# Peptides against a protein of PDB entry 4Y8H, part 3

Target 1, 196 residues: chain A of PDB entry 4Y8H
Amino acid sequence: TSIMAVTFKDGVILGADSRTTTGAYIANRVTDKLTRVHDKIWCCRSGSAADTQAIADIVQYHLELYTSQYGTPSTETAASVFKELCYENKDNLTAGIIVAGYDDKNKGEVYTIPLGGSVHKLPYAIAGSGSTFIYGYCDKNFRENMSKEETVDFIKHSLSQAIKWDGSSGGVIRMVVLTAAGVERLIFYPDEYEQL

## One batch from the design tools (peptide; made by RFdiffusion4, then SolubleMPNN)

Design b1_p8_3_s1 (from b1_p8_3, 3 letters changed)
Fold by OpenDDE base, seed 2:
Structure b1_p8_3_s1 (fold): chain B 196 residues (1-196), chain A 8 residues (1-8)
Amino acid sequence: as target 1 above (196 residues)
Amino acid sequence: SHQGSALV
């Protein structure tokens, strides 16, 4: 897996590859690793497919309940729910999560939750087995307050490099753009990103 | 399940 989330001038963009593996086999080439937990709060999933899906389902339920009682949760609140689940169940989970969201007060925010259940707020985050190959690239090329187009390009190039070197990553590149204007899903195919 | 042993 190669996943990332990047804050930019108008909000945040999540990105992911789409490969699911079972041992040496590619089980699914078009997996959706970008999962909605609230209207403008999403997550990137890495690790056990079952564990990360279960966690996201529980968080979605909690945020729906939260909304009914208190109104729209902040991204920080969502990250806290993820953190509690990942930390309290760390002995039984293999999950790496990036939480990203947009609201008008806080704009785009990114929280990374690695194995063990710590939480870190960052201007951008990368995770998954492919992320090790792109730390240097991302550090050199990330800038704060990029445009939407610059951010899409940054994520596309980053994930393309991760996929190139990580056998556990591949398929399509999916993105979710979260801004005041709404939610937008993007998809990029190998014929495009392999040329970068 | 197959999903239980799959990695993302």
Scores: peptide ipSAE 0.452, ipTM 0.838, DockQ to the pose 0.097; fails the geometry check
Fold by OpenDDE base, seed 5:
Structure b1_p8_3_s1 (fold): chain B 196 residues (1-196), chain A 8 residues (1-8)
Amino acid sequence: as target 1 above (196 residues)
Amino acid sequence: SHQGSALV
């Protein structure tokens, strides 16, 4: 897996490859690793497919309950719920999560929750087996307050490089753009990103 | 124990 989330001028963009593996086999070429937990709060999932799906489902439920009682949760609140679940269940979970969200007060925010259940707020985060190959590239090319187009290109190039080197990553590149204007899903195919 | 064998 190669996943990332990047804050930019108008919000945040989540990105992911789409490969699921079972041992040495590719089980699914078009997996959606970008999961909605609230209207403008999403996550990137790495690790056990079942574990990360279960965590995201529980978080979605908690955020729905939160909304009914207190109004729209912040991205930080969502990250706290993820953190609690990942930390309290760390002995039974294989999960790496990036939480990203947008609201008018805090704008785009990114929280990374690696295995073990720590939480780190960052301007951008990368995770998954492919992330090791792109730390240098991302550090060199990330800039604060990029445009939407610049951020899409940054994510596309980053994940393309990760996929190039990580056998556990591949398929399509999916993105979710979270801004004041709403939610937008993007998809990029190998014929495009392999040439970058 | 882990719930699934598929990895993302």
Scores: peptide ipSAE 0.448, ipTM 0.833, DockQ to the pose 0.106; fails the geometry check
Fold by OpenDDE base, seed 3:
Structure b1_p8_3_s1 (fold): chain B 196 residues (1-196), chain A 8 residues (1-8)
Amino acid sequence: as target 1 above (196 residues)
Amino acid sequence: SHQGSALV
């Protein structure tokens, strides 16, 4: 897996590859690792498919309940729910989660929750087995307050590089853009990103 | 249903 989320001028963009593996086999070439937990709060999933899906389902339920009682949750609130679940179950879970969201007050925010259940707020985050190959690239090329187009290109290039080196990553590159204007899903195919 | 024995 190669996943990332990047804050930019108008919000945040999540990105992911789409490969799911079962042992040595590719189980699904077009998996959606970008999971909605609220209207403008999403997560990137790495690790156990079952574990991360279960966690995201529980978080979605909690945020629905929260909304009914208190109104729209912040991205920080969502990250705290993920943290609690990941930390309390760290001995039984293989889960790496990036939480990203947009609201009018806080704009785009990114929280990374690696194995062990710590939480870190960052301008951008990368995770998954492919992320190890692109820390240097991302550090060199990330800029704060990029345009939407610059951010899409940054994510596309980053994930393309991760996929080139990580056999556990591949398929399509999916993105979710979260801004004041709404939610937008993007998809990029190998014929495009392999040339980068 | 969730995918069993799969990694993302």
Scores: peptide ipSAE 0.438, ipTM 0.839, DockQ to the pose 0.097; fails the geometry check
Fold by OpenDDE base, seed 1:
Structure b1_p8_3_s1 (fold): chain B 196 residues (1-196), chain A 8 residues (1-8)
Amino acid sequence: as target 1 above (196 residues)
Amino acid sequence: SHQGSALV
């Protein structure tokens, strides 16, 4: 897996490859690793497909309950719920989660929750097996307050490089853009990103 | 066919 989330001028963009593996076997080429937990709060999933799906489902449920009682949760609140689940179950989970969301008060925010259940707020985060190949690239090329287009290009190039070197990453590049204007899904195919 | 835990 190669996943990332990047804050930018108008909000945040999540990105992911789409490969699911079982050992050396490619089980699914078009997996959606970008999972909605609230209207403008999403997560990127790495690790066990089952574990990360279960966690996201529980978080979604908690955020629905929260909304019914208190109104729209913040991204920080969502990250806190993820943290609690990941930390309390760390001995039984293989899960790396990036939480990203947008609201009018806090704008775009990114929280990374690696194995162990710690939480780290960052201007951008990368995770998954492919992320090890792109730390240098991302550090060199990330800038704060990029445009939407600059951020899409940054994510596309970053994930393309990760996919190039990580056998556990591949397929399409999916993105979710979260802004005041709403939610937008993007998809880029190998014939495009492999040429970058 | 291969069966086992799926990873993402």
Scores: peptide ipSAE 0.467, ipTM 0.807, DockQ to the pose 0.076; fails the geometry check

Design b1_p8_3_s2 (from b1_p8_3, 3 letters changed)
Fold by OpenDDE base, seed 2:
Formats: C-alpha cells, sequence, structure tokens
Structure b1_p8_3_s2 (fold): chain B 196 residues (1-196), chain A 8 residues (1-8)
C-alpha cells in the first residue's frame, strides 16, 4: 500500500493506490483505500483490510452519533476516535491510518495514526509499505499552500514513485479532494502515471 | 463486507 494526504491552499487531498494482496497473490486490483467517515472527513487505510474497514465503520457510526447530538465534528475529533480504537486494541490490530478533513474554521487538516495508536498532526503524511521509498521525494517537493493542480501533481508523482518500487502497491491512483466547494473523486490509470 | 486476511 501507498497512501498519503496533503494539505493545500483550499483544503486537503487524500491519495492511495488500489492493490490488495494476500501473500503472493493480488486479491484485488481496484481496492478503494479512501474511506468516508463523515461528509468532509475521510481516511486512508493501510495494513489489514478487515481491521481498517472495521475501524472505519466504527468511526463513521460514532461521528454520525456525534453529529446528531453536537453538530459536525472537527477533523481532530475524528482523529481522536481513530486513535482511541487503534491504541486500545493495538494488540489485535494491524492498522495504519491517515485521517484528513476539511472544515471552514480549520481548513484542511491531516492526522497520521501509525501502528500503536499514536496520533500526529502534520501538513502532509505518507504511509504504507510504499511510503518508505518516497520520504526523500516528498520532503524535497512538498510546499505549503499549493494549488489544487500542483497538489494533484505532487500526489500523482509521489504515489507513482512508490508504486514503481513497492510490489505491494499498484493498480489505479485514487484521490479525494476536500474543500469548501465539496468532495471530488479522481482516478488515474497506469498508462498515465507510469510515464512520470 | 470485509476482506478477511487481505493486506494493503
Amino acid sequence: as target 1 above (196 residues)
Amino acid sequence: SHQGSALT
């Protein structure tokens, strides 16, 4: 898996590859690793597909309940719910999660939750087995307050590089753009990103 | 539905 989330001028963009593996087998070439937990709060999932899907389902439920009682939750609140689940159940989970969201007050925010259940707020985050190959590239090329187009290109190039080197990553590149204007899903195919 | 032992 190769996943990332990047804050930019108008909000935040999540990105992911789409390969799911079971041992040496590719179980699914078009997995959706970008998961909605609230209207403008999403997550990137790495690790056990079952574990991360279960966690996301629970978070979604809690945020729906939260909304009914208190109104729209902040991205920080969502990250806190993820953290509690990942930390309290760390002995039984294999989960690496990036939480990203947009609201008018805080704009785009990114929280990374690695194995163990710590939480780190960052201007951008990368995770998954492919992320080890792109730390240097991302550090050199990330800039704050990029445009939407610059951010899409940054994520596309980053994930393309990760996929080149990580056998556990591949398929299509999916993105979710979260801004004041709404939610937009993007998809990029190998014929395009392999040429980068 | 969840994918049992699959990894990402």
Scores: peptide ipSAE 0.166, ipTM 0.808, DockQ to the pose 0.090; fails the geometry check
Fold by OpenDDE base, seed 3:
Order: C-alpha cells, then structure tokens, then sequence
Structure b1_p8_3_s2 (fold): chain B 196 residues (1-196), chain A 8 residues (1-8)
C-alpha cells in the first residue's frame, strides 16, 4: 500500500493506490483505500483490510452520533476517535491510518496514526509499505499552500514513485479532494502515471 | 463484507 494526504491552499487531498494482496496473491486490483467517515472527513487505510475497514465503520458511527448531538465534528475529533481505537486494540490490529478533513474554521488538516496508535498532526503525511521509498522525494517537493493542480501533481508523482518500487502497491491512483466547494473523486490509470 | 485475509 501507498497512501498519503496533503494540505493545500484550499483544503486537503487524500491519495492511495488500489492494490490489495494476501501474501504474493493480488486479491483486488481496484480496492478503494480512501474511506469516508463524515461528509468532509476521510481516511487512508493501510495494513489489514478487515481491521481498518472495521475501525473506519466504528468511527463513522461515532461521528454520526456526534453530529446528531453536537453538530459537525472537527477533523481533530475524528482523529482522536481513530487514535483511541487503534491504541486500545494495538495488540490485535495491523492498522496504519491517515485521517484528513476540511472545515471552514480549520481548513484542511492531516493526522497520521501509525502502528501503535500514536497521533501526529502534519502538513502532509505518507504511509504504507510504499511510503518508505518516497520520504526523500516528498520532503524535497512538498510546499505549503500549493494550488489544487500542483497538489494533484505532487500526489500523483509521489504515489507513482512508490508504486514503482513497492510490489505491494499498484493499480489505479485514487484521490479525494476536500474543499469548501465539496468533495471530488479523481482516478488515474497506469498508462498515465507510469510515465512520470 | 470485509476481506478478512487481505492486506494493503
């Protein structure tokens, strides 16, 4: 898996490859690793597909309850729910999750929750087995307050590089753009990103 | 249903 989320001028963009494996077997070539937990709060999932899907389902439920009682939750609130679940179950979970969201007050925010259940707020985050190959690239090329187009290109190039080196990553590149204007899903196919 | 044995 190769996943990332990047804050930019108008919000945040999540990105992911789409390969799911069990050992050397490719179980699914077009998996959606970008999961909605609230209207403008999403997550990137790495590790156990079952574990991370279960966690995301629980978070979605909690955020629905929260909304009914208190109004729209912040991205920080969502990250705290993820953190608690990942930390309390760390002995039985293989989960690496990036939480990203947009609201008018805080704009785009990114929280990374690696194995162990710590939480880190960052301008951008990368995770998954493919992320190890692109720390240097991302550090060199990330800029704060990029345009939407610049951010899409940054994510596309980053994930393309991760996929080139990580046999557990591949398929399509999916993105979710979260801004004041709404939610937009993007998809890029190998014929495009392999040439980068 | 979730894919129980799959990894990402």
Amino acid sequence: as target 1 above (196 residues)
Amino acid sequence: SHQGSALT
Scores: peptide ipSAE 0.162, ipTM 0.801, DockQ to the pose 0.098; fails the geometry check
Fold by OpenDDE base, seed 5:
Structure b1_p8_3_s2 (fold): chain B 196 residues (1-196), chain A 8 residues (1-8)
Amino acid sequence: as target 1 above (196 residues)
Amino acid sequence: SHQGSALT
């Protein structure tokens, strides 16, 4: 898996490859690793598909309850719910989560929750087995307050590199753009990103 | 973490 989330001028973009593996086998070529937990709060999932799906479902439920009682939750609140679940269940979970969201007050925010259940707020985050290959590239090329187009290109190039080197990553590149204007889903195919 | 589960 190669996943990332990047804050930019107008919000945040989540990105992911789409390959799921079971041992040496590719189980799914078009997996959606970008999961909605609230209208403009999403997550990237790595690790156990079952574990991360269960966690995301629980978070979605909690955020729905939160909304009904207190109004729209912040991205930080969502990250806190993820953290609590990942930390309290760390002995039984294989989960690497990046939480990303947009609201008018805080704009785009990214929280990474690696295995173990710590939480780290960052301007951008990368995770999954492919992330090791692109720390250098991302550090070199990330900039604060990029445009949407620049951020899409940054994520596309980053994940393309990760996929190139990580056998556990591949398929399509999916993105979710979260801004004041709404939610937008993007998809990029190998014929495009392999040439970058 | 589950036996037989797909990994990402």
Scores: peptide ipSAE 0.164, ipTM 0.782, DockQ to the pose 0.105; fails the geometry check
Fold by OpenDDE base, seed 1:
Structure b1_p8_3_s2 (fold): chain B 196 residues (1-196), chain A 8 residues (1-8)
Amino acid sequence: as target 1 above (196 residues)
Amino acid sequence: SHQGSALT
């Protein structure tokens, strides 16, 4: 897996490859690793497909309850719920989660929750087996307050490089753009990103 | 849906 989330001028963009594997077998070529937990709060999932889906489902439920009682939760609140679940169950989970969201007060925010259940707020985060190959590239090329187009290109190039070197990553590149204007889903195919 | 034993 190769996943990332990047804050930018107008909000945040999540990105992911779409390959799921079981050992050396490619189980699914078009997996959606970008999961909605609230209207403008999403997560990137790495590790166990079952574990991360279960966590996301529970978080979604909690955020729905929260909304009914208190109004729209912040991204930080969502990250806190993820943290609690991941930390309390760390001995039984294989889960790496990036939480990203947008609201008018806080704008785009990114929280990474690696194995162990710690939480780290960052301007951008990368995770998954493919991320090890692109730390240098991302550090060199990331800039704060990029445009939407610059951020899409940054994510596309980053994930393309990760996929190139990580056998556990591949398929399509999916993105979710979260801004004041709403939610937008993007998809890029190998014929395009392999040429970068 | 996701594969139950799959990894990412």
Scores: peptide ipSAE 0.164, ipTM 0.817, DockQ to the pose 0.121; fails the geometry check

Design b1_p8_4_s1 (from b1_p8_4, 5 letters changed)
Fold by OpenDDE base, seed 5:
Structure b1_p8_4_s1 (fold): chain B 196 residues (1-196), chain A 8 residues (1-8)
Amino acid sequence: as target 1 above (196 residues)
Amino acid sequence: PVTLPEVV
């Protein structure tokens, strides 16, 4: 897996490859690793498909309950729910999660939650087996307050490089754009991103 | 959603 989330001037963009594996076998070439937990709060999933799906489902439920009682949750609140689940169940979970969301007060925010269930708020985050190959590239090329187009290009180039080197990553590049204007899903195919 | 014995 290669996943990332990047804050930019208008909000945040999540990105992911689409390969799922069982050992050396490619089980699914078009997996959706970008999962909605609230209208403008989404996550990137890495690790056990079952574990990450279960966690995301539980978080979605908690955020729906929260909304019914208190109104729209913040991204920080969502990250806190993820943290509680990941930390309290860390002995039985294999999950790396990036939480990203947008609201009018806080704008775009990114929280990364690695295996141990710690939480780290960052301007951008990368994770998954492919992320190891792009730490250098991302550090060199990330800028704060990029445009939507610049951010899409940054994610596309980053994930393209990760996919190039990581056998556990591949397929299409999916993105979710979260802004005041709403939610937008993007998809980029190998014929395009392999040429970068 | 269905949980699958796969790695993402």
Scores: peptide ipSAE 0.483, ipTM 0.812, DockQ to the pose 0.441; fails the geometry check
Fold by OpenDDE base, seed 3:
Structure b1_p8_4_s1 (fold): chain B 196 residues (1-196), chain A 8 residues (1-8)
Amino acid sequence: as target 1 above (196 residues)
Amino acid sequence: PVTLPEVV
């Protein structure tokens, strides 16, 4: 897996490859690793497909309950719910999660939750087996307050490089853009990103 | 038979 989330001037963009594996086999070429837990709070999933799906489902439930009682949760609140689940079950989970969300007060925010259930708020985050290949590229090319187009390009190039080197990553590049204007899903195919 | 877990 190669996943990332990047804050930019208008909000945040999540990105992911789409390969799911079972051992050495490709089980699914077009997996959706970008999972909605609230209207404008999403996550990127890495690790066990079953574990990360279960965690995201539970978080979605908690955020729905939260909304009914208190109104729209913050991205920080969502990250806290993920943290509690990941930390308390760390002995039985293989899950790396990036939480990203947008609200009018805090704008775009990114929280990374690696194995063990720690939480780190960052301007951008990368994770998954492919992320090891792009730390240098991302550090060199990330800038604060990029435009939407610049951020899409940054994510596309980053994930393209990760996929190039990581056999556990591949397929399409999916993105979710979270801004005041709403939610937008993007998809980029190998013929486009492999030539970058 | 053996079932393999899926990984993302």
Scores: peptide ipSAE 0.528, ipTM 0.838, DockQ to the pose 0.899; fails the geometry check
Fold by OpenDDE base, seed 1:
Structure b1_p8_4_s1 (fold): chain B 196 residues (1-196), chain A 8 residues (1-8)
Amino acid sequence: as target 1 above (196 residues)
Amino acid sequence: PVTLPEVV
C-alpha cells in the first residue's frame, strides 16, 4: 500500500493506490482504501484489510453517535477514536491509518496513526509499504498552502513513485478532496501516472 | 484449503 494525506490552501486531499494482495497474489486491482467515517472526515487504510475495515466501521459508528448528541465532530475527535481503538488493540491489529478531515474552524487536518496506536498531527503524512520510497521526494516537494491542482499533482507524483518500487502497491490512484465546497473523488489510471 | 488474509 501507498497512502498519503496532504493539507493545502483550501482543505485536505487523501490519496491511495488500489492494490490488495493475498500473499504473493494480487487479490484486487481496484480496492478503495479511502474510507469515509463522516461527511468530511475520511481515512487512508494500510495493513490488514479486515482489521482496517473493522476499525473504520467502529469509528463511523462512534462518530454517528457523537453527531446525534453533539453535532459534527472535529477531525481531532475522529483521530482520538481511531487512536483509542488502535492502541487498546495493538497486539491484535495490523493497521496503519491516516485520518484526514475538513471543517470551517480547523480547515484541513491530518493525523497519522501507525501500528503502535500513537497519533501524530502533521501538515502531511505518508504511510504503507510504498511510503519508504518517497520520504525524500515528499520532503523536497511538499509546500504548505498549495493550490488544489498543485496538491493533486504532488500526490499523483508521490504515489506514482511509490508504486514504481513497491510490489504491494499498484492499480489506480484514488484521491478524495475535502473542502468547504464539499467532497470530490478523483481517479488516475496507470497510463497517466506511469509517465510522470 | 487454507485462505490467506487480504492486505492493503
Scores: peptide ipSAE 0.526, ipTM 0.836, DockQ to the pose 0.905; fails the geometry check
Fold by OpenDDE base, seed 2:
Structure b1_p8_4_s1 (fold): chain B 196 residues (1-196), chain A 8 residues (1-8)
Amino acid sequence: as target 1 above (196 residues)
Amino acid sequence: PVTLPEVV
């Protein structure tokens, strides 16, 4: 897996490859690793497919309950729910999660939750087996307050490089854009991103 | 048959 989330001028963009593996076999070429837990709070999933899906489902439930009682949760609140689940169940879970969300007060925010269930707020985060290949690239090329187009390009180039080197990553590049204007899904195919 | 877990 190669996943990332990047804050930018107008909000945040999540990105992911789409390969799921079972041992040495590709089980799914078009997996959706970008999962909605609230209207403008999403996550990127890495690790066990079953574990990360279960965690996201539980978080979604908690945030729906929260909304009914207190109104729209903050991204920080969502990250806290993820953290509690991942940390308290770390002996039984294999999950690396990036939480990203947008609200009018805090704008775009990114929280990374690696194995073990620690939580780190960052201007951008990368994770998954492919991320090891792009730390240097991302550090060199990330800028704060990029435009939407610059951020899409940054994510596309970053994940393209990760996919080139990581056998556990591949397929399409999916993105979710979270801004005041709403939610937008993007998809980029190998014929485009392999040439970058 | 036993199925292996899927990894993302």
Scores: peptide ipSAE 0.517, ipTM 0.833, DockQ to the pose 0.857; fails the geometry check

Design b1_p8_4_s2 (from b1_p8_4, 4 letters changed)
Fold by OpenDDE base, seed 1:
Structure b1_p8_4_s2 (fold): chain B 196 residues (1-196), chain A 8 residues (1-8)
Amino acid sequence: as target 1 above (196 residues)
Amino acid sequence: SVTLPEVV
C-alpha cells in the first residue's frame, strides 16, 4: 500500500493506490482504500483489510452518534476516536491509518496513526509499504498552501514513485478532495502515472 | 482450503 494525505490552500487531498494482496498474490487491483467516516472526514487505510475496515466502520458509527448529539465533529475528534481504537487494540490489530478532514474553522487537517496507536498531526502524511521509497521525494517537493492542481500533481507523482518500487502497491491512483465546495473523487490510471 | 488474509 501507498497512501498519503496533503493539506493545501483550500483543504486537504487524500491519495491511495488500489492494490490488495493475499500472501504473494494480488487479490484486488482496484480496491478503494479511501474510506468515508463523515461527510468531509475520510481516512486512508494500510495493513489488514479486515482490521482497517472494522475500525473505520466503528469510527463512522461513533461520528454519526456524535453528530446527532453535538453536530459535525472536527477532524481532531475523528482522529481521537481512531486513536482510542487503535491504541486499545494494538496487540490484535495491523492497521496504519491516515485521517484527513475539512471544516470551515480548521480548514484541511491531517492526522497519522501508525501501528501502536499514536497520533501525529502533520501538514502532510505518507504511510504504507510504499511510503518508505518516497520520504525523500515528498520532503523535497511538498510545499504548504499549494493549489488544488499542484497538490494533485504532487500526490500523483509521489504515489507513482512509490508504486514503481513497492510490489505491494499498484493499480489506479485514487484521490479524494475535501474543500468548502464539497467532496470530489479523482482517479488516475497506470498509462498516465507510469509516464511521470 | 486455506483462507489467507487480505492486506492493503
Scores: peptide ipSAE 0.527, ipTM 0.847, DockQ to the pose 0.862; fails the geometry check
Fold by OpenDDE base, seed 5:
Structure b1_p8_4_s2 (fold): chain B 196 residues (1-196), chain A 8 residues (1-8)
Amino acid sequence: as target 1 above (196 residues)
Amino acid sequence: SVTLPEVV
């Protein structure tokens, strides 16, 4: 897996490859690793497919309850729910999660939650087995307050490189753009990103 | 039988 989320001028963009594996075999080439937990709060999933799906479902449930009682939750609140689940169940879960969301007050925010259940707020985050190959590239090329187009290109190039070197990553590149204007899903195919 | 999990 190669996943990332990047804050930018107008909000945040999540990105992911789409390969799922079972041992040495590719189980699914078009997996959706970008999961909605609230209208403008999404997550990137790495690790156990079952575990990460279960966690996201539980978070979605909690955020719905929160909304009914208190109104729209912040991205930080969502990250806190993820953290509690991941930390308290760390002995039984294999999950690496990036939480990203947008609201008018806080704009785009990114929280990364690695296996141990710690939480880290960052301007951008990368995770998954492919992320090891692109730390250098991302550090060099990330800029704060990029445009939507610049951010899409940054994510596309980053994940393309990750996919190039990580056998556990591949397929299509999916993105979710979260801004004041709403939610937008993007998809990029190998014919395009392999040429970068 | 042994079942292998899916990994993302």
Scores: peptide ipSAE 0.524, ipTM 0.844, DockQ to the pose 0.922; fails the geometry check
Fold by OpenDDE base, seed 3:
Structure b1_p8_4_s2 (fold): chain B 196 residues (1-196), chain A 8 residues (1-8)
Amino acid sequence: as target 1 above (196 residues)
Amino acid sequence: SVTLPEVV
């Protein structure tokens, strides 16, 4: 897996490859690793497919309950729910989660929750087995307050490089853009990103 | 039969 989330001037963009493996086999070439937990709060999933799906489902439930009682939760609140679940169950799950969301007050925010259940707020985050190959590239090329187009290109190039070197990553590149204007899903195919 | 876990 190669996943990332990047804050930019208008909000935040999540990105992911789409390969799911079972042992040495490719189980699914077009997996959706970008999972909605609230209208404008999403997560990137890495690790056990079952574990991360279960965690995201539980978080979605909690955020729905939260909304009914208190109104729209912040991205920080969502991250705290993920943290609680990941930390309390760290001995029985394999999950690396990036939480990203947008609201009018806080704009785009990114929280990374690696294995073990710590939480780190960052301007951008990368995770998954492919992320190790792109720390240098991302550090060199990330800038604060990029445009939407610049951020899409940054994510596309980053994940393309990760996929190139990580055999556990591949398929399509999916993105979710979260801004005041709403939610937008993007998809890029190998014929496009492999040329980068 | 064997059930293999899926990884993302």
Scores: peptide ipSAE 0.527, ipTM 0.845, DockQ to the pose 0.859; fails the geometry check
Fold by OpenDDE base, seed 2:
Parts: sequence; structure tokens; C-alpha cells
Structure b1_p8_4_s2 (fold): chain B 196 residues (1-196), chain A 8 residues (1-8)
Amino acid sequence: as target 1 above (196 residues)
Amino acid sequence: SVTLPEVV
């Protein structure tokens, strides 16, 4: 897996490859690793497919309950729910999660929750087996307050490099853009990103 | 048959 989330001028963009593996075999070429837990709060999933799906489902439930009682949760609140689940159940879960969300007060925010259940708020985050190949690239090329187009290109180039080197990553690149204007899903195919 | 866990 190669996943990332990047804050930018107008909000935040999540990105992911789409390969799911079982051992050395590709089980699914078009997996959706970008999962909605609230209208403008999404997550990137790495690790056990079953574990991360279960965690996201539970978080979605909690955020729906929260909304019914208190109104729209903040991204920080969502990250806290993820953290509690990942930390308290770390002996039974293999999950690396990036939480990203947008609201009018806090704008785009990114929280990374690696194995073990710690939480780190960052301007951008990368994770998954492919991320190890692109730490240098991302550090060199990330800029704060990029445009939407610059951020899409940054994510596309980053994930393209991760996919190039990580056998556990591949397929399409999916993105979710979260801004005041709403939610937008993007998809990029190998014929495009392999040429970068 | 037994299925192996899927990893993302």
C-alpha cells in the first residue's frame, strides 16, 4: 500500500493506490483504500484489509452518533476515535490509518495513526509499504498552501514513485479532495502516472 | 479452501 494525505490552500487531498494482496498474489487491483467516515472526514487505510475496514466502520458509527448529539465532529475528534480503537486494540489489529478532514474553522487537517495507535498531526502524511520509497521526495517537494492542481500533481508524482518500487502497491491512484466546495473523487490510471 | 487474509 501507498497512501498519503496533503493539506493545501483550500483543504486537504487524500491519495491511495488500489492494490490488495494476499501473500505474493494480487487479490484486487482496484481496491478503494479511501474510506468515508463522515461527509468531509475520510481516511486512508493500510495493513489488514479486514481490520482497517472494521475500524473505519466503527468510527463511522461513532461519528454518526456524535453528529446526532452534538453536530458535525471535528477532524481531531475523528482522529481521537481512531486512536482509541487502534491503541486499545493494538494487540489484535494490524492497521495504519491516515485521517484527513475539512471544516470551515480548522480548514484541512491530517492526522496519522501508525501501528500502535499514536496520533500525529502533520501538514501532510505518507504511510504504507510504499511510503518508505518516497519520504525523501515528499520532503523535498511538499510546500504549504499549494493550489489544488499543484497538490494533485504532488500526490500523483509521489504515489507513482511509490508504486514503481513497491510490489505491494499498484493499480489506479485514487484521490479524494475535501474543500468548502464539497467532496471530489479523482482516479488516475497506470498509462498516465507511469509516464511521470 | 482456506483463504489467506488480504493486506492493503
Scores: peptide ipSAE 0.526, ipTM 0.843, DockQ to the pose 0.821; fails the geometry check

